Peptides against a protein of PDB entry 2AZE. Designs and how they scored, part 1

Scores and structures below are computed, not measured.

Target 1, 148 residues: chain A of PDB entry 2AZE
Amino acid sequence: AQECQNLEVERQRRLERIKQKQSQLQELILQQIAFKNLVQRNRHAEQQASRPPPPNSVIHLPFIIVNTSKKTVIDCSISNDKFEYLFNFDNTFEIHDDIEVLKRMGMACGLESGSCSAEDLKMARSLVPKALEPYVTEMAQGTVGGVF
Target 2, 101 residues: chain B of PDB entry 2AZE
Amino acid sequence: GRLEGLTQDLRQLQESEQQLDHLMNICTTQLRLLSEDTDSQRLAYVTCQDLRSIADPAEQMVMVIKAPPETQLQAVDSSENFQISLKSKQGPIDVFLCPEE
Positions, changes and structure headers below are counted from each chain's first letter, unless a header gives other numbers.
Peptide ipSAE is a variant of ipSAE made for these designs: the mean of its two directions, with the distance scale d0 fixed at 1.0 Angstrom where the peptide's residues are scored. Compare it only between designs on the same protein; published cut-offs may not carry over.
The geometry check fails a fold that doesn't show the stated peptide or that is severely misdrawn somewhere.

## One batch from the design tools (peptide; aimed at target 2 D77 E80)

Design b1_p8_1 (made by RFdiffusion4)
Pose (drawn by RFdiffusion4):
Structure b1_p8_1 (pose): chain A 148 residues (1-148), chain B 101 residues (1-101), chain P 8 residues (1-8)
Amino acid sequence: as target 1 above (148 residues)
Amino acid sequence: as target 2 above (101 residues)
Amino acid sequence: RDSFTINL
């Protein structure tokens, strides 16, 4: 019984590691797909009607987005060297990642929620190495859990 | 008995984790190659029209923050106001708005 | 009181 207790806690410890690693693997696949999709969207758009986009109309990754109501008062304070910043808000604001932005743009082909059309899934499968294809299929069905 | 049952479980979980680590390894390698790729990095950007479909600078205000790696972001819910603090240990941080308002 | 949202 004593030895069985030790094996059970070790089992539960491993089950937690696998559960964390599955979520990490899924996020990484989505990033791999989203990045590659964004790059190819821009590579194609730069063909259509030549001359690359003006530098000010473009934002390179990595970045963060903060949005609040147009009325919301914001107070900005900056350190000399611009290493430190402080923002005060008199209302609710939202913070979004670039990956979250890319997902909302549909760059991950709806795979973040299994909301893929046949073309979306085909696109997602082609942007990932063959060894990752089964796991992409698992993400598309939502049958990722059960903890293997 | 149960001891063998737990031992068999530990073996299944060991093999499963080895497989997951392998796939993660392939996955992070793909991401590393993308970061080392100059043409991909040059093309890894979003337009102002992109940031619109997720929050347009017509009704809402949109702020873009670009801080070097390892920088800290603290968000605070005071008794009366909200705050965002950014502390970069190395390198300056950049902040700007979106053109359409 | 409404709270803010962080998606990172």

Design b1_p8_1_s1 (made by RFdiffusion4, then SolubleMPNN; from b1_p8_1, 4 letters changed)
Fold by OpenDDE base, seed 2:
Structure b1_p8_1_s1 (fold): chain B 148 residues (1-148), chain C 101 residues (1-101), chain A 8 residues (1-8)
Amino acid sequence: as target 1 above (148 residues)
Amino acid sequence: as target 2 above (101 residues)
Amino acid sequence: RKKPTIHL
C-alpha cells in the first residue's frame, strides 16, 4: 500500500512536469513561428522595396514595450552611464515582450489562441520542422494536453 | 493489481516525456540556429507601424526598451505605486519612443 | 538635461 502511494505521488509529479514542458514547448513553437514569419515578411518587403528600411525606422529584437495613456505623467531618472533607469507613472501601464508583440502582430498565425484559418495553419506548419507539424496541428485544434 | 498499473503508468509517462523532450530539443535547436544566422538577425525587426498596431501613439505612449542581457527589471502596477526599475550589468539601456501618426 | 528617450 505504501509503495503504491509513493508511486502515485511520483505519477502526479511526472504529470505536472509534463504539463509544464508542454506549455514550454508550445511557447517555443510560437516563438519559432513568429520569428520565422517576421523574417520572411521583412525579407519580402525589402525585396519589393529593393532596399532595407531606414535605420532609425526599425527596432531589432530583442526588446520590450511599455505603453500607457498619453495622459499618464512619467517621471524618468537615468544614471549618467545609462545603466540604471527608474520610471514613475501616475497611472497604470502595460509591459509586453517582443514575442507578445509579434503574436499581436499576427506573426504566430493565430496559433497562440487556436484561431488559425486554413491559410494561417498552412503558414504555421511551413515554418516548423516536420517533426513539430503534428503538434502545431494539435495546438490549432486546441487538443494539446493529452499524454502522447 | 494497482502496483502493476502504476508501474505501467510511470513507464508510459517516461516515454511520453522522452518524446516531449525530443520535440523540445528540435525546437530549441531551431531557435538557436535562427539566433546564429546573421541574415535572420538582420531581418528580425519591427517597424513603427507594427508598434502602432499594438498601441496607437495617438492615444498611448509607446516606449521601446532595448537592454543588455541579464538586465534586472522590477515593475509595480498598483493603485498605490506605478513604477518600473531597470538595472543593467553589462551595458547601457536604450529607450525609444514611437512617434505619433 | 540629457534626453532619456529618442523618437523613432
Scores: peptide ipSAE 0.060, ipTM 0.910, DockQ to the pose 0.038
OpenDDE base, seeds 1, 3, 4, 5: peptide ipSAE 0.054, 0.057, 0.055, 0.045; ipTM 0.908, 0.909, 0.909, 0.910; seed 3 fails the geometry check

Design b1_p8_1_s2 (made by RFdiffusion4, then SolubleMPNN; from b1_p8_1, 4 letters changed)
Fold by OpenDDE base, seed 5:
Structure b1_p8_1_s2 (fold): chain B 148 residues (1-148), chain C 101 residues (1-101), chain A 8 residues (1-8)
Amino acid sequence: as target 1 above (148 residues)
Amino acid sequence: as target 2 above (101 residues)
Amino acid sequence: KPKFTIHL
């Protein structure tokens, strides 16, 4: 009886760890798809334009975005060496990392929210190694979560 | 019995975790390859138009922060205080405003 | 420290 109880505890521990790894894998897949899709988009765009965009017109990864109402007053204090910044807002703000930006741009093909069209799913599958394609399919269907 | 069932479950869970680890290794390798490819890194950018598509500068101010690795970011967003603090250890921080147009 | 106020 005690042995069974110990194994039950271990079982639960492993289940939780697997759940965490599933979440991590999903995020890694989304990141891979988003990056590759972004690179592909930009490569195509530059080929069509026959030149790269002006250097000051693009933002290379990594970056962080802060947005707030245009009515928000922002006080910014900067150290002389620019190693330290302090922003004070008079209202709420939002912070987004580059991955979230890419997701909102559709670079993850809607896979992050299970909003993939057939074409989106096809694109997503094409941007991952063969071994990951089944998992991408499961993500699109929202069927990830069981024993793998 | 119960013991045999639990033992079987643990073996199955181990196999499942190993499969996940394998897939994660594949994915991590792909991401590393992207990071090591200079052409990919050159093409890993967004435009102000992209940012406008997700946050309308007509109503929202969009600020871009480019910070070196290991930069500390502290944010407070409460009814009493709205603050962002950045502290870099490896170089200067760059801040840009995305124009409305 | 330099201080800037942004009004948009």
Scores: peptide ipSAE 0.090, ipTM 0.908, DockQ to the pose 0.040
OpenDDE base, seeds 1, 2, 3, 4: peptide ipSAE 0.089, 0.065, 0.067, 0.076; ipTM 0.907, 0.907, 0.907, 0.906

Design b1_p8_1_s3 (made by RFdiffusion4, then SolubleMPNN; from b1_p8_1, 5 letters changed)
Fold by OpenDDE base, seed 4:
Structure b1_p8_1_s3 (fold): chain B 148 residues (1-148), chain C 101 residues (1-101), chain A 8 residues (1-8)
Amino acid sequence: as target 1 above (148 residues)
Amino acid sequence: as target 2 above (101 residues)
Amino acid sequence: RPKPKIYL
């Protein structure tokens, strides 16, 4: 009886761990797709332009974004060495990491929301190793919830 | 019996977790390769046009913060105080705006 | 006051 109880506890622990890992894996896949897609896009663009963009026209990863209403008043204090910044807003703001920016740019092909067209899915699959393609398909279908 | 059933469940879950671990290892490897590839690093950038596509500068102010690793970020978003504090120990922090702002 | 640099 006690043995069974112990195993039941362990079973539940493992189920939860698997669920967490599934979430982590999905995020990793999205990151990979987004990064590779971004690089591919930029490579193509530079090839067509036959030149890289001006140095001051791009922001390289990693970065974060802060956005707020254009009406928001912002006071900024910067240390002389630029090691410290203090921003004071008179209204709410949002902070987003670069991954979310890439997702909003469509770099994850809509896979993050299960809104993946046939072409998007094709692109997504092409940006991951062969072993990950089935999981990408599951993500697109929204069927990842199952246990392997 | 019950014991046998639970034992079988645990074996199946172990196999499932091993599969997940394998896939995750593949992913992390790919991401590492991207981070280590000089050309990929050079091409991993966004433009002002990209930022405009996700947040209209006509309605939203978009500020980009590029900070060294382990930079401390503290944000307060309350009815009485809206503040972001950045403190780096590994180098200067750069903050940028799109020209439209 | 110091201000973010116009970039991009």
Scores: peptide ipSAE 0.119, ipTM 0.916, DockQ to the pose 0.043
OpenDDE base, seeds 1, 2, 3, 5: peptide ipSAE 0.098, 0.090, 0.101, 0.094; ipTM 0.915, 0.916, 0.916, 0.916

Design b1_p8_1_s4 (made by RFdiffusion4, then SolubleMPNN; from b1_p8_1, 5 letters changed)
Fold by OpenDDE base, seed 2:
Structure b1_p8_1_s4 (fold): chain B 148 residues (1-148), chain C 101 residues (1-101), chain A 8 residues (1-8)
Amino acid sequence: as target 1 above (148 residues)
Amino acid sequence: as target 2 above (101 residues)
Amino acid sequence: KEKPTIHL
């Protein structure tokens, strides 16, 4: 009885760990797809233009963005060496990391929400190693979470 | 029996986790390869047009922050305080603004 | 004096 109880506790512990790892894997896959898709897009664009974009027209990863209403008043304090910034807003703001930006750009092919078209799914699959393709398919179907 | 069932479950979970770890290793390896590929890094950029698709500068101010690794970011977003604090230990922080279209 | 924010 006590042995069974101990094993049940361990079982639950392992289930939770697996659940966490599944979430981590999904995020890693999305990052991989988004990044590769971005690179591919830009490579194609530069080939079409026969030149890279102007240096001051692009932002390289990594980065974050902050957005707020244009009506929001922002006070900014910066140290002389630019090591420290303090922004004070008079209204709400949003922060997004580069991965989230890529997702919103569609670079993750809608896989993040399980909203892939057939074309999107094909693209997503093409951007991961073969071993990850089944998992990508499951993500697109919203069926991730089962025990392997 | 119950004990045998639980033992079997744990074995199955171990196998599942091993498979999961394998997939994660593959994925992290791919990400490392991307980070080490100079051409990929050169092409890893977004444009102002991309950022406008996230938030229109006609209505939203869009600020881009490039900070060195391990930069501390503190954000408070409440009716009482709206603040972002950035503290870098490894170099200067760069801030850019997307122009209005 | 350097501007804290640069327009892209």
Scores: peptide ipSAE 0.042, ipTM 0.908, DockQ to the pose 0.035
OpenDDE base, seeds 1, 3, 4, 5: peptide ipSAE 0.042, 0.040, 0.040, 0.040; ipTM 0.906, 0.907, 0.907, 0.908

Design b1_p8_2 (made by RFdiffusion4)
Pose (drawn by RFdiffusion4):
Parts: structure tokens; C-alpha cells; sequence
Structure b1_p8_2 (pose): chain A 148 residues (1-148), chain B 101 residues (1-101), chain P 8 residues (1-8)
């Protein structure tokens, strides 16, 4: 019984590591897909009607987005060297990642929520190495859990 | 008995974790290659029209923050106001708006 | 007051 208790806590510790790692693996696959999709969208757009986009009309990764109502008062304070910043808001605001932006743009082909058309899935499968294809299929069905 | 049952479980979980680590290893390698790829980095960008479909600078205000790696972001819910604090240990941070308003 | 800190 004593030894069984030790094995059970070890089992539960491993189950926790696997559950964390599955979520990390899924996030990493979505990023891989989203990044590659964004790059190919821009590579193609730069062919159509030559001249690369003007530098001010473009934002390179990595970045963070903050949005609030157009009316919301924002108070900005900056350190000399611009290493530190402080923003005060008199209303609700939202903070979004670039990956989240890319997912909302559909760069991950709806795979973030299994919302893939046949073409979306085909696109997602082609942007990932063959060894990762089964796991992409698992993500597309939502049958990722059960903890294997 | 139960002791063999738990031992068999530990073996299944050991093999499953080795497989997961392998796939994660392949996955992070793909991401490393993408970060080391100059042409991909040059093309890894979003337009103002992109940031629109997720929040357009017509009704809502959009702020872009670009801080070097390892910088800290603290968000605060005061008794009366909201705040965002950015502290970069190395390198300056950049902040700007979107053109359409 | 409540706060959350992230490392970027």
C-alpha cells in the first residue's frame, strides 16, 4: 500500500506533465502554421503589383496589441531611455498577442478551434512536417485529450 | 495486483511522454529554422488592414507595443483605474498607433 | 488592488 501510494503520486505527476506538454505542442503547431501562412500570404502579395509595402504601413513580429474605446483617456509616462513606460486608463482595455492576432486573421486555418474547411485543413497539413500530421488531425477533431 | 497495475501505467506514460517530447522537438526545430530564416523574418509582418478585422481604428483605438525579449508587462486593476506598466531590463521599447482614424 | 505580471 505504501509503495502503491508512491507510484500513484508519480503517476499523477507524469499525467500533469503530459497534459501541460500536449497544450504546449498544440500551441507550437498553431504558431508554426500561422507564421508560415503569414509569410506565404505576404510573399504572394509582394508579387502581385510589385514594390514592397512602405515601411510605415507594416508591423513586423513580434509585437503586442492594446485596444480601448476611442474615448478612453490614456496617460502616458516614459522613462528617459524609453526602457520603462506607464499607461493609465480610465476605462476597460484589451491586450492581444501577435499569435492571437494571426489566429483571428485566420492564419492558423481555423485549427485553433477545429473550425476547418477541407481546404483549411489541407492548408494546415501542408505547412507542418509529416511527423506532425497525425497530431494536426487530432487538433482538427478536438480529440486531443483523454491523456495518452 | 495494483502495484503491477501502477507499474504498467508508469510505462505507458513514460513511452507517451517520450513521443510527445519528440514531436515537440521537431516542432521547436521548425520554429528555430523560421527564426533563423532572413527571407521569412523580412516577410513576417501584418498590415494596418490586418489589425482592422480584429479591431478597426474607426471606432476603437489600437496601440502597438514592441519591446525587446525578457521585458516585463504588469497590468493593474486599481480601486479606481486601470494601468499597464512595461519595464525593459535591456533595450528601449517602442509604441505607436494605427493610420485610418 | 489586483495585478498580473507577464514576461515577454
Amino acid sequence: as target 1 above (148 residues)
Amino acid sequence: as target 2 above (101 residues)
Amino acid sequence: SSSVTFTL

Design b1_p8_2_s1 (made by RFdiffusion4, then SolubleMPNN; from b1_p8_2, 4 letters changed)
Fold by OpenDDE base, seed 3:
Parts: sequence; structure tokens; C-alpha cells
Structure b1_p8_2_s1 (fold): chain B 148 residues (1-148), chain C 101 residues (1-101), chain A 8 residues (1-8)
Amino acid sequence: as target 1 above (148 residues)
Amino acid sequence: as target 2 above (101 residues)
Amino acid sequence: SRSEVRTL
């Protein structure tokens, strides 16, 4: 009985670890899809325009964004060497990293939120190695979580 | 019996985890390849139009921060304090606004 | 309200 109980504890531990790894894998897949899709989009756009965009018109990864109401008053202090910044706001703000921005742009094909159309799913599958395609399908269906 | 069943379950879970590890290795490899490809990195950008599509500058100010790796960001967002502190150890931080369309 | 420290 005690041995069985010990194994039950271990079983639960492994299940939780697997769940964590599933989450990590899903995020990695989304990042891969988003990055590849972004690069593909931009490559196509530059080809159509027959030139790259002006240097100051684009923001290369990595980056973060901070957004707040236009009515928000912001005080900014910068060190002489620009190693330190201090922003004081009089109201709330939001912070988003580049990955979240890419997701909101649709670069992850809606796979992150179960909003993946058949066309989006086809795109997503095309942007990952063959071994990952089944998992992408499961993500789109929301069926990830079972034991392999 | 119960013991045999649990033992079998653990073996199956081990196999499942190994499969996950393999898939994760594939993903990390792909991401590394992207990071090592100069053309891909050149094309890894968003535009101000992209940012406006997710945060309309007509209503929201959008500030972009580009900082060296390992830069520390401290943020406080409460009724009493609203602040962001950035501290870099590896170089200067660049901050700019995304202009309104 | 929230408070966070992150590494970029």
C-alpha cells in the first residue's frame, strides 16, 4: 500500500512535469511559427516593393512596447550614458513583449487562442518541421493534454 | 494489481516525456537556426503600422524600447504609483515613440 | 494594481 502510494505521488509529479513541458512546447511552437511567418511576410513585401523599407520605419526584434492613454502624463529621466531610464506616469500603462505583439498581429495564425481557420492551420503546419505538425493540429483543436 | 498498473503508467509517462523532449529539441533547434540566419534576422521586424494595428495611437501612445540583453525592467502599476525603471549593464537603451498615422 | 521586475 505504501509503495503504491509512493508511485502515485511520482505519477502525479510526472504528470505535472509533462503538463509544464507541453506548455513550454506550445509556446516554442508559437514563437517559431510567428517568427517564420513574420520573416516570410516581410520578404514577400520587400520583393513586391522591390526595396526594403526605410531603416527608421521598422523595429527589429527584440523589443518591448509600452502603451498608455494619450492623456497620460509621462515624466522621463535619462542618465547621461542612457544606461538608465525612469518613467513616471500619472495613470496605468501596459507592457507587451515582441512575442505578444506578433501574436496579436496574427503571426501565430490564431493558433494561440483556438482561432485557427483551416487556412491558418495550413499555414501554421507549413512553418514547422514535419515532426511538429501533429502537435500543431492538436493545438488548433485544443486537444493537447493527453498522454502520448 | 494496482502496483503493476502504476508501474506501467510510469513507464508510459516516461515515454511520453521523452517524446516531448524530442519535440522541444526540434523547436529549439529551429529557433536557433533562425537566430543564426542573417537574412532572417534582417527581416525580423515590425512596422509602426503593425503596432498601430494592435494599439491605435489615436487613443494610445505607443512607446518602443530596445535594450541590450539582461536589461532590468522594473514596473509598478498601482493606484499610488505608476512607473517603469530600466537599467542596462551592457549598453545604452533606445526608447522612441511610434508616430500616429 | 501590480508590480513586476523582468529581465529583457
Scores: peptide ipSAE 0.316, ipTM 0.913, DockQ to the pose 0.737
OpenDDE base, seeds 1, 2, 4, 5: peptide ipSAE 0.115, 0.096, 0.097, 0.114; ipTM 0.907, 0.908, 0.907, 0.908; seed 2 fails the geometry check

Design b1_p8_2_s2 (made by RFdiffusion4, then SolubleMPNN; from b1_p8_2, 4 letters changed)
Fold by OpenDDE base, seed 3:
Structure b1_p8_2_s2 (fold): chain B 148 residues (1-148), chain C 101 residues (1-101), chain A 8 residues (1-8)
Amino acid sequence: as target 1 above (148 residues)
Amino acid sequence: as target 2 above (101 residues)
Amino acid sequence: VKSKVFTL
């Protein structure tokens, strides 16, 4: 019947929306863990050093990095007000945002790939509210995708 | 029947989505609190050593871009064109290199 | 070939 067909279409639409929200939630969890872990690391390091790092020795979030071979020739054009930049490379380059950098640093505890040691998982769980701990566990096991 | 089954499925999916929304709200709240905490923002940094650990400057040049919100970044990476364009409307853009160790 | 547009 037409009514059943309409509901089946709606069912599929809702399933897709849930899938999208699951992906968004996972990314938010990873960002939270990475950020808190970074802050915790730096706090501990500064306490041990008994001083903050030199101001120009650190890069505060947010940022973007571009990496390329040291042999790559880069031409840079900058507007007088520094509002506009144009970079021309003679070879390939890579762009990474700060979140990706934090993940590669291990700040997300390997949760992004479901490759957590017992210690990594313990750290990850400690950096989220209690309500999110079960989801962190599922992410670590690679079992996210079920319907609540 | 079939209609009853589909109706029940939709109700269950609605409940599941509400649970996801709740968890997402928790995450968003936590991230907002971190962004509003002065001490957290002060400590939200990486070092050049960190960058060297993921992109060895002995072999790779690492350039850092600090730009205001809503800055447009356009990148083209092809065999004939390798280009990055940055356009800010809210202030100057800062670019610097990560030194070698 | 890669073409990327980002908003920072």
Scores: peptide ipSAE 0.106, ipTM 0.906, DockQ to the pose 0.727
OpenDDE base, seeds 1, 2, 4, 5: peptide ipSAE 0.054, 0.079, 0.047, 0.043; ipTM 0.903, 0.903, 0.903, 0.903

Design b1_p8_2_s3 (made by RFdiffusion4, then SolubleMPNN; from b1_p8_2, 3 letters changed)
Fold by OpenDDE base, seed 2:
Structure b1_p8_2_s3 (fold): chain B 148 residues (1-148), chain C 101 residues (1-101), chain A 8 residues (1-8)
Amino acid sequence: as target 1 above (148 residues)
Amino acid sequence: as target 2 above (101 residues)
Amino acid sequence: VKSRTFTL
């Protein structure tokens, strides 16, 4: 009985660990797709334009963005060496990392929400190694979470 | 019996985790390859137009932050305090606004 | 330390 109890505790621990890893894997897949899709988009755009964009017109990864109402008053204190910043807002703000930005741009093909069209799914599959394609399919179907 | 069943479950979970680890290794390898490819890194950018598509500067101010690795970000968003603190130890932080046009 | 205020 005690041995069974110990094994049940271990089983639960492993299940939770697997669940965490599944979430991590999904995020890694989304990052991979988003990055590759972004690179592909920009490559094609530059090829069509026959030139790279102006250097001051692009923001290379990594980055984060902060957005708030344009009416929000922001006080910013910056150290002389620019190592420290302090922003005070008089209203709410949002923070988004570059991955979230890419997702909102559609670079993850809607896979993050299981909202892939057939075309989106085709694109997503094309941007991952073959071994990951089944998992991408499951993500698109919203059927991820099973123990395999 | 129950013990045998649990033992079998644990073995199956171990196999499942190993498969999962394998897939994760594939993903991390791909991400590493992207980071090591100079052309990919050159092309890994967004534009202000992209940012406008997700947060319209006509109504929203969009501030871009580029910070070195290990930069600490502290954010407080409550009715009593709206604050962001950034602290870098590896270099200067760059902050700029995304223009409306 | 330099302080800046933004209002758009």
Scores: peptide ipSAE 0.108, ipTM 0.907, DockQ to the pose 0.039
OpenDDE base, seeds 1, 3, 4, 5: peptide ipSAE 0.105, 0.108, 0.105, 0.105; ipTM 0.907, 0.908, 0.907, 0.907

Design b1_p8_2_s4 (made by RFdiffusion4, then SolubleMPNN; from b1_p8_2, 5 letters changed)
Fold by OpenDDE base, seed 3:
Structure b1_p8_2_s4 (fold): chain B 148 residues (1-148), chain C 101 residues (1-101), chain A 8 residues (1-8)
Amino acid sequence: as target 1 above (148 residues)
Amino acid sequence: as target 2 above (101 residues)
Amino acid sequence: VKKKVFTL
């Protein structure tokens, strides 16, 4: 009885660890797809343009954005060396990291929500190594949990 | 019996975890290659147009923060306190606004 | 209340 109990505890521990790793893997796949898709988009755009974009018009990764209503009053305090910033808002705000921005731009092909067209899925598969293609398919179908 | 079944389950879970670890290693390698490729890093950018597509500056103020690694960001969002604090250890922080279209 | 901590 005690031996079985110990193994059941270990089983549950491993199941939780696997669940965490699945989530981490999915995020890594999405990041890879988003980054490669972004680079590909920009490469094509620059090839079609007569010149590269103005240097001050682009934001290189990594970055974060903060958005709030235009009516929000913001007070900003900055240290002399610009090592410290303090922003005070009179209303709510949102913070988004660069990965979330790329997802909202569609750079992850809708894979993050399992909402992929046939073209989206084709693009997503083309941006990962062959070994990851089956997992991408499972993510698109929402069937990742069924493999274990 | 029950013991035999549990033992078999643990072996199967171990194999599944090994597969996950393998796939994660592949992903980590690919991301590292992207990080090390200078041309990819040159092209790893978004535009103000991209940001406007997510949060329209006609309705929203969009602030961009560029900070060195290990910069700490703390945010409080409550009815009584709306605050963001940034603390860098490795260099200055750059903050700018996305212009309206 | 929402508290967020990020490391950039």
Scores: peptide ipSAE 0.106, ipTM 0.906, DockQ to the pose 0.718
OpenDDE base, seeds 1, 2, 4, 5: peptide ipSAE 0.045, 0.036, 0.035, 0.040; ipTM 0.904, 0.904, 0.903, 0.905

Design b1_p8_3 (made by RFdiffusion4)
Pose (drawn by RFdiffusion4):
Structure b1_p8_3 (pose): chain A 148 residues (1-148), chain B 101 residues (1-101), chain P 8 residues (1-8)
Amino acid sequence: as target 1 above (148 residues)
Amino acid sequence: as target 2 above (101 residues)
Amino acid sequence: MFLKLERP
């Protein structure tokens, strides 16, 4: 019974590591797909009607987005060297990642929620190495859990 | 008995984790190659029209933050106001708005 | 990542 208790806690510790790692694997696959999709969307757009986009109309990764109502008062304070910043808001605001932005743009082909059309899935499968294809299929069905 | 049952479970979980680590390894390698790729980095950007479909600078205000790696972001819910604090240990941080308003 | 703060 004593030894069984030790094996059970070890089992539960491993089950926790696998559960964390599955979520990490899924996020990484989405990033890999989203990044590659964004790059190819821009590579193609730069062909259509030449001359690369003006530098001010473009934002390179990595970045963070903050949005609030147009009315919301914001108070900005900056350190000399611009290493430190402080913002005060008199209303609700939202903070978004670039990956989250790319997902909402559909760059991950709806794979973030299994919302893929046949073309979306085909696109997602082609942007990932063959060894990751089964796991992409698992993500497309939502049958990722059960903890293998 | 149960001891053998738990031992067999630990073996399944050991093999499953080795497989998961392998796939993660392939996955992070793909991401490393993308980061080392100059042409991809040059093309890894979003337009103002992109940031629109997720929050357009017509009704809502959009702020872009670009801080070097390892910088800290603290968000605070005061008794009366909200705040965002950014502390970068190395390198300056950049902040700007979107053109359409 | 996504974060939003509101008043209860």

Design b1_p8_3_s1 (made by RFdiffusion4, then SolubleMPNN; from b1_p8_3 with F2Y K4R)
Fold by OpenDDE base, seed 1:
Structure b1_p8_3_s1 (fold): chain B 148 residues (1-148), chain C 101 residues (1-101), chain A 8 residues (1-8)
Amino acid sequence: as target 1 above (148 residues)
Amino acid sequence: as target 2 above (101 residues)
Amino acid sequence: MYLRLERP
């Protein structure tokens, strides 16, 4: 009885670890799709324009975004070497990393929320190695969660 | 019996975890290849138009922060204090504003 | 350096 109890505790621990790794894998897949999709979009755009965009017109990864109401007053203190910044707002703000920005741009094809059209899913599958395609399909269907 | 069943379950979970590890290794390899490809990194950018699509500057001010790796970020968003603190140890921090038009 | 951003 005690041996069985010990193994049941271990079983639960392993199940939880697997669940965590599943979440990590999903994020890695989304990052891969988003990055590759972004690169493809920009490559196509530059080919059509026959030139790259002006250097000051684009923002290269990595970056973070801070947004607040245009009515918000912001005070900013900057060190001389620009190593330290302090922003004070008189109202609430939002912070978003570049991955979240890419997701909101649709670069992850709606896979992050399981809101993929047939074309979105086709695109998503084309941006990952074949070994990952079944997992992408499961993400789109919302069937990720089982142990395989 | 129950003991044998649990033992078998643990072996199956081990195999499942190994499969996950393999898939994760494939993903990390792909991401590394992307990061090492100069052309891909050159093309890894967004525009102000992209940012307007997710946070319209007509209603929201959009600030872009580019900071070196390992930069510390502290944010306080409460009824009494709204603050962001940035501290870099590996270089200067750059801040840009996205224009409305 | 000090920067103040005000909105109308």
Scores: peptide ipSAE 0.044, ipTM 0.903, DockQ to the pose 0.046
OpenDDE base, seeds 2, 3, 4, 5: peptide ipSAE 0.042, 0.043, 0.041, 0.041; ipTM 0.904, 0.904, 0.903, 0.905

Design b1_p8_3_s2 (made by RFdiffusion4, then SolubleMPNN; from b1_p8_3 with F2Y E6T)
Fold by OpenDDE base, seed 2:
Structure b1_p8_3_s2 (fold): chain B 148 residues (1-148), chain C 101 residues (1-101), chain A 8 residues (1-8)
Amino acid sequence: as target 1 above (148 residues)
Amino acid sequence: as target 2 above (101 residues)
Amino acid sequence: MYLKLTRP
């Protein structure tokens, strides 16, 4: 019946929306873990050193990383007020946001790839509110969304 | 029947979505709290050593871009064009080179 | 401002 068809369309729409929200939630969880873990690491490091690092030795979030071969020639045009930049490369480059950098640093405890050790999972769970721990566990197991 | 089944499915999906929304709200709240905590923000940094672990400056040139919120970034990476364009509306953009050593 | 970035 037409009514059933309409409901099936709505069902599919909701499923897609849920899928998108699951992805968003996972990213938010990873961000939270990564940030908290980074802060924790740096706090400990500064405590051990009994001082903060030199100002010119650190880069505060947020930031973006661009990397390319050292052989790549880069032409950079900058406006006088530094509001506009134009980079031209003669070869391929990579762009990474700060979250991706943190993930590659292991700040997300390998949760982003579902490759958590027991210690990694323990750390990840400790960095989120209790309500999120089950979801973190599911992420580590790669079973997120299995209920749908 | 089929109609009742679909209706039940939609109700269950609604409940599932509400649960997701709840969890997302928790996450958003936590991230907001982090952004509002000055000590956390002070400690939210990476070092050059961290960046070298991602892309070794001995082999790769590493640039760090710090731009104001809502800065427009356009990138083209193709066989015929390799370009990055940055346009800020809220302030100057800073670009730094990560030292090799 | 124009910069040409070339590593030695």
Scores: peptide ipSAE 0.038, ipTM 0.902, DockQ to the pose 0.045
OpenDDE base, seeds 1, 3, 4, 5: peptide ipSAE 0.037, 0.037, 0.036, 0.037; ipTM 0.902, 0.903, 0.902, 0.903

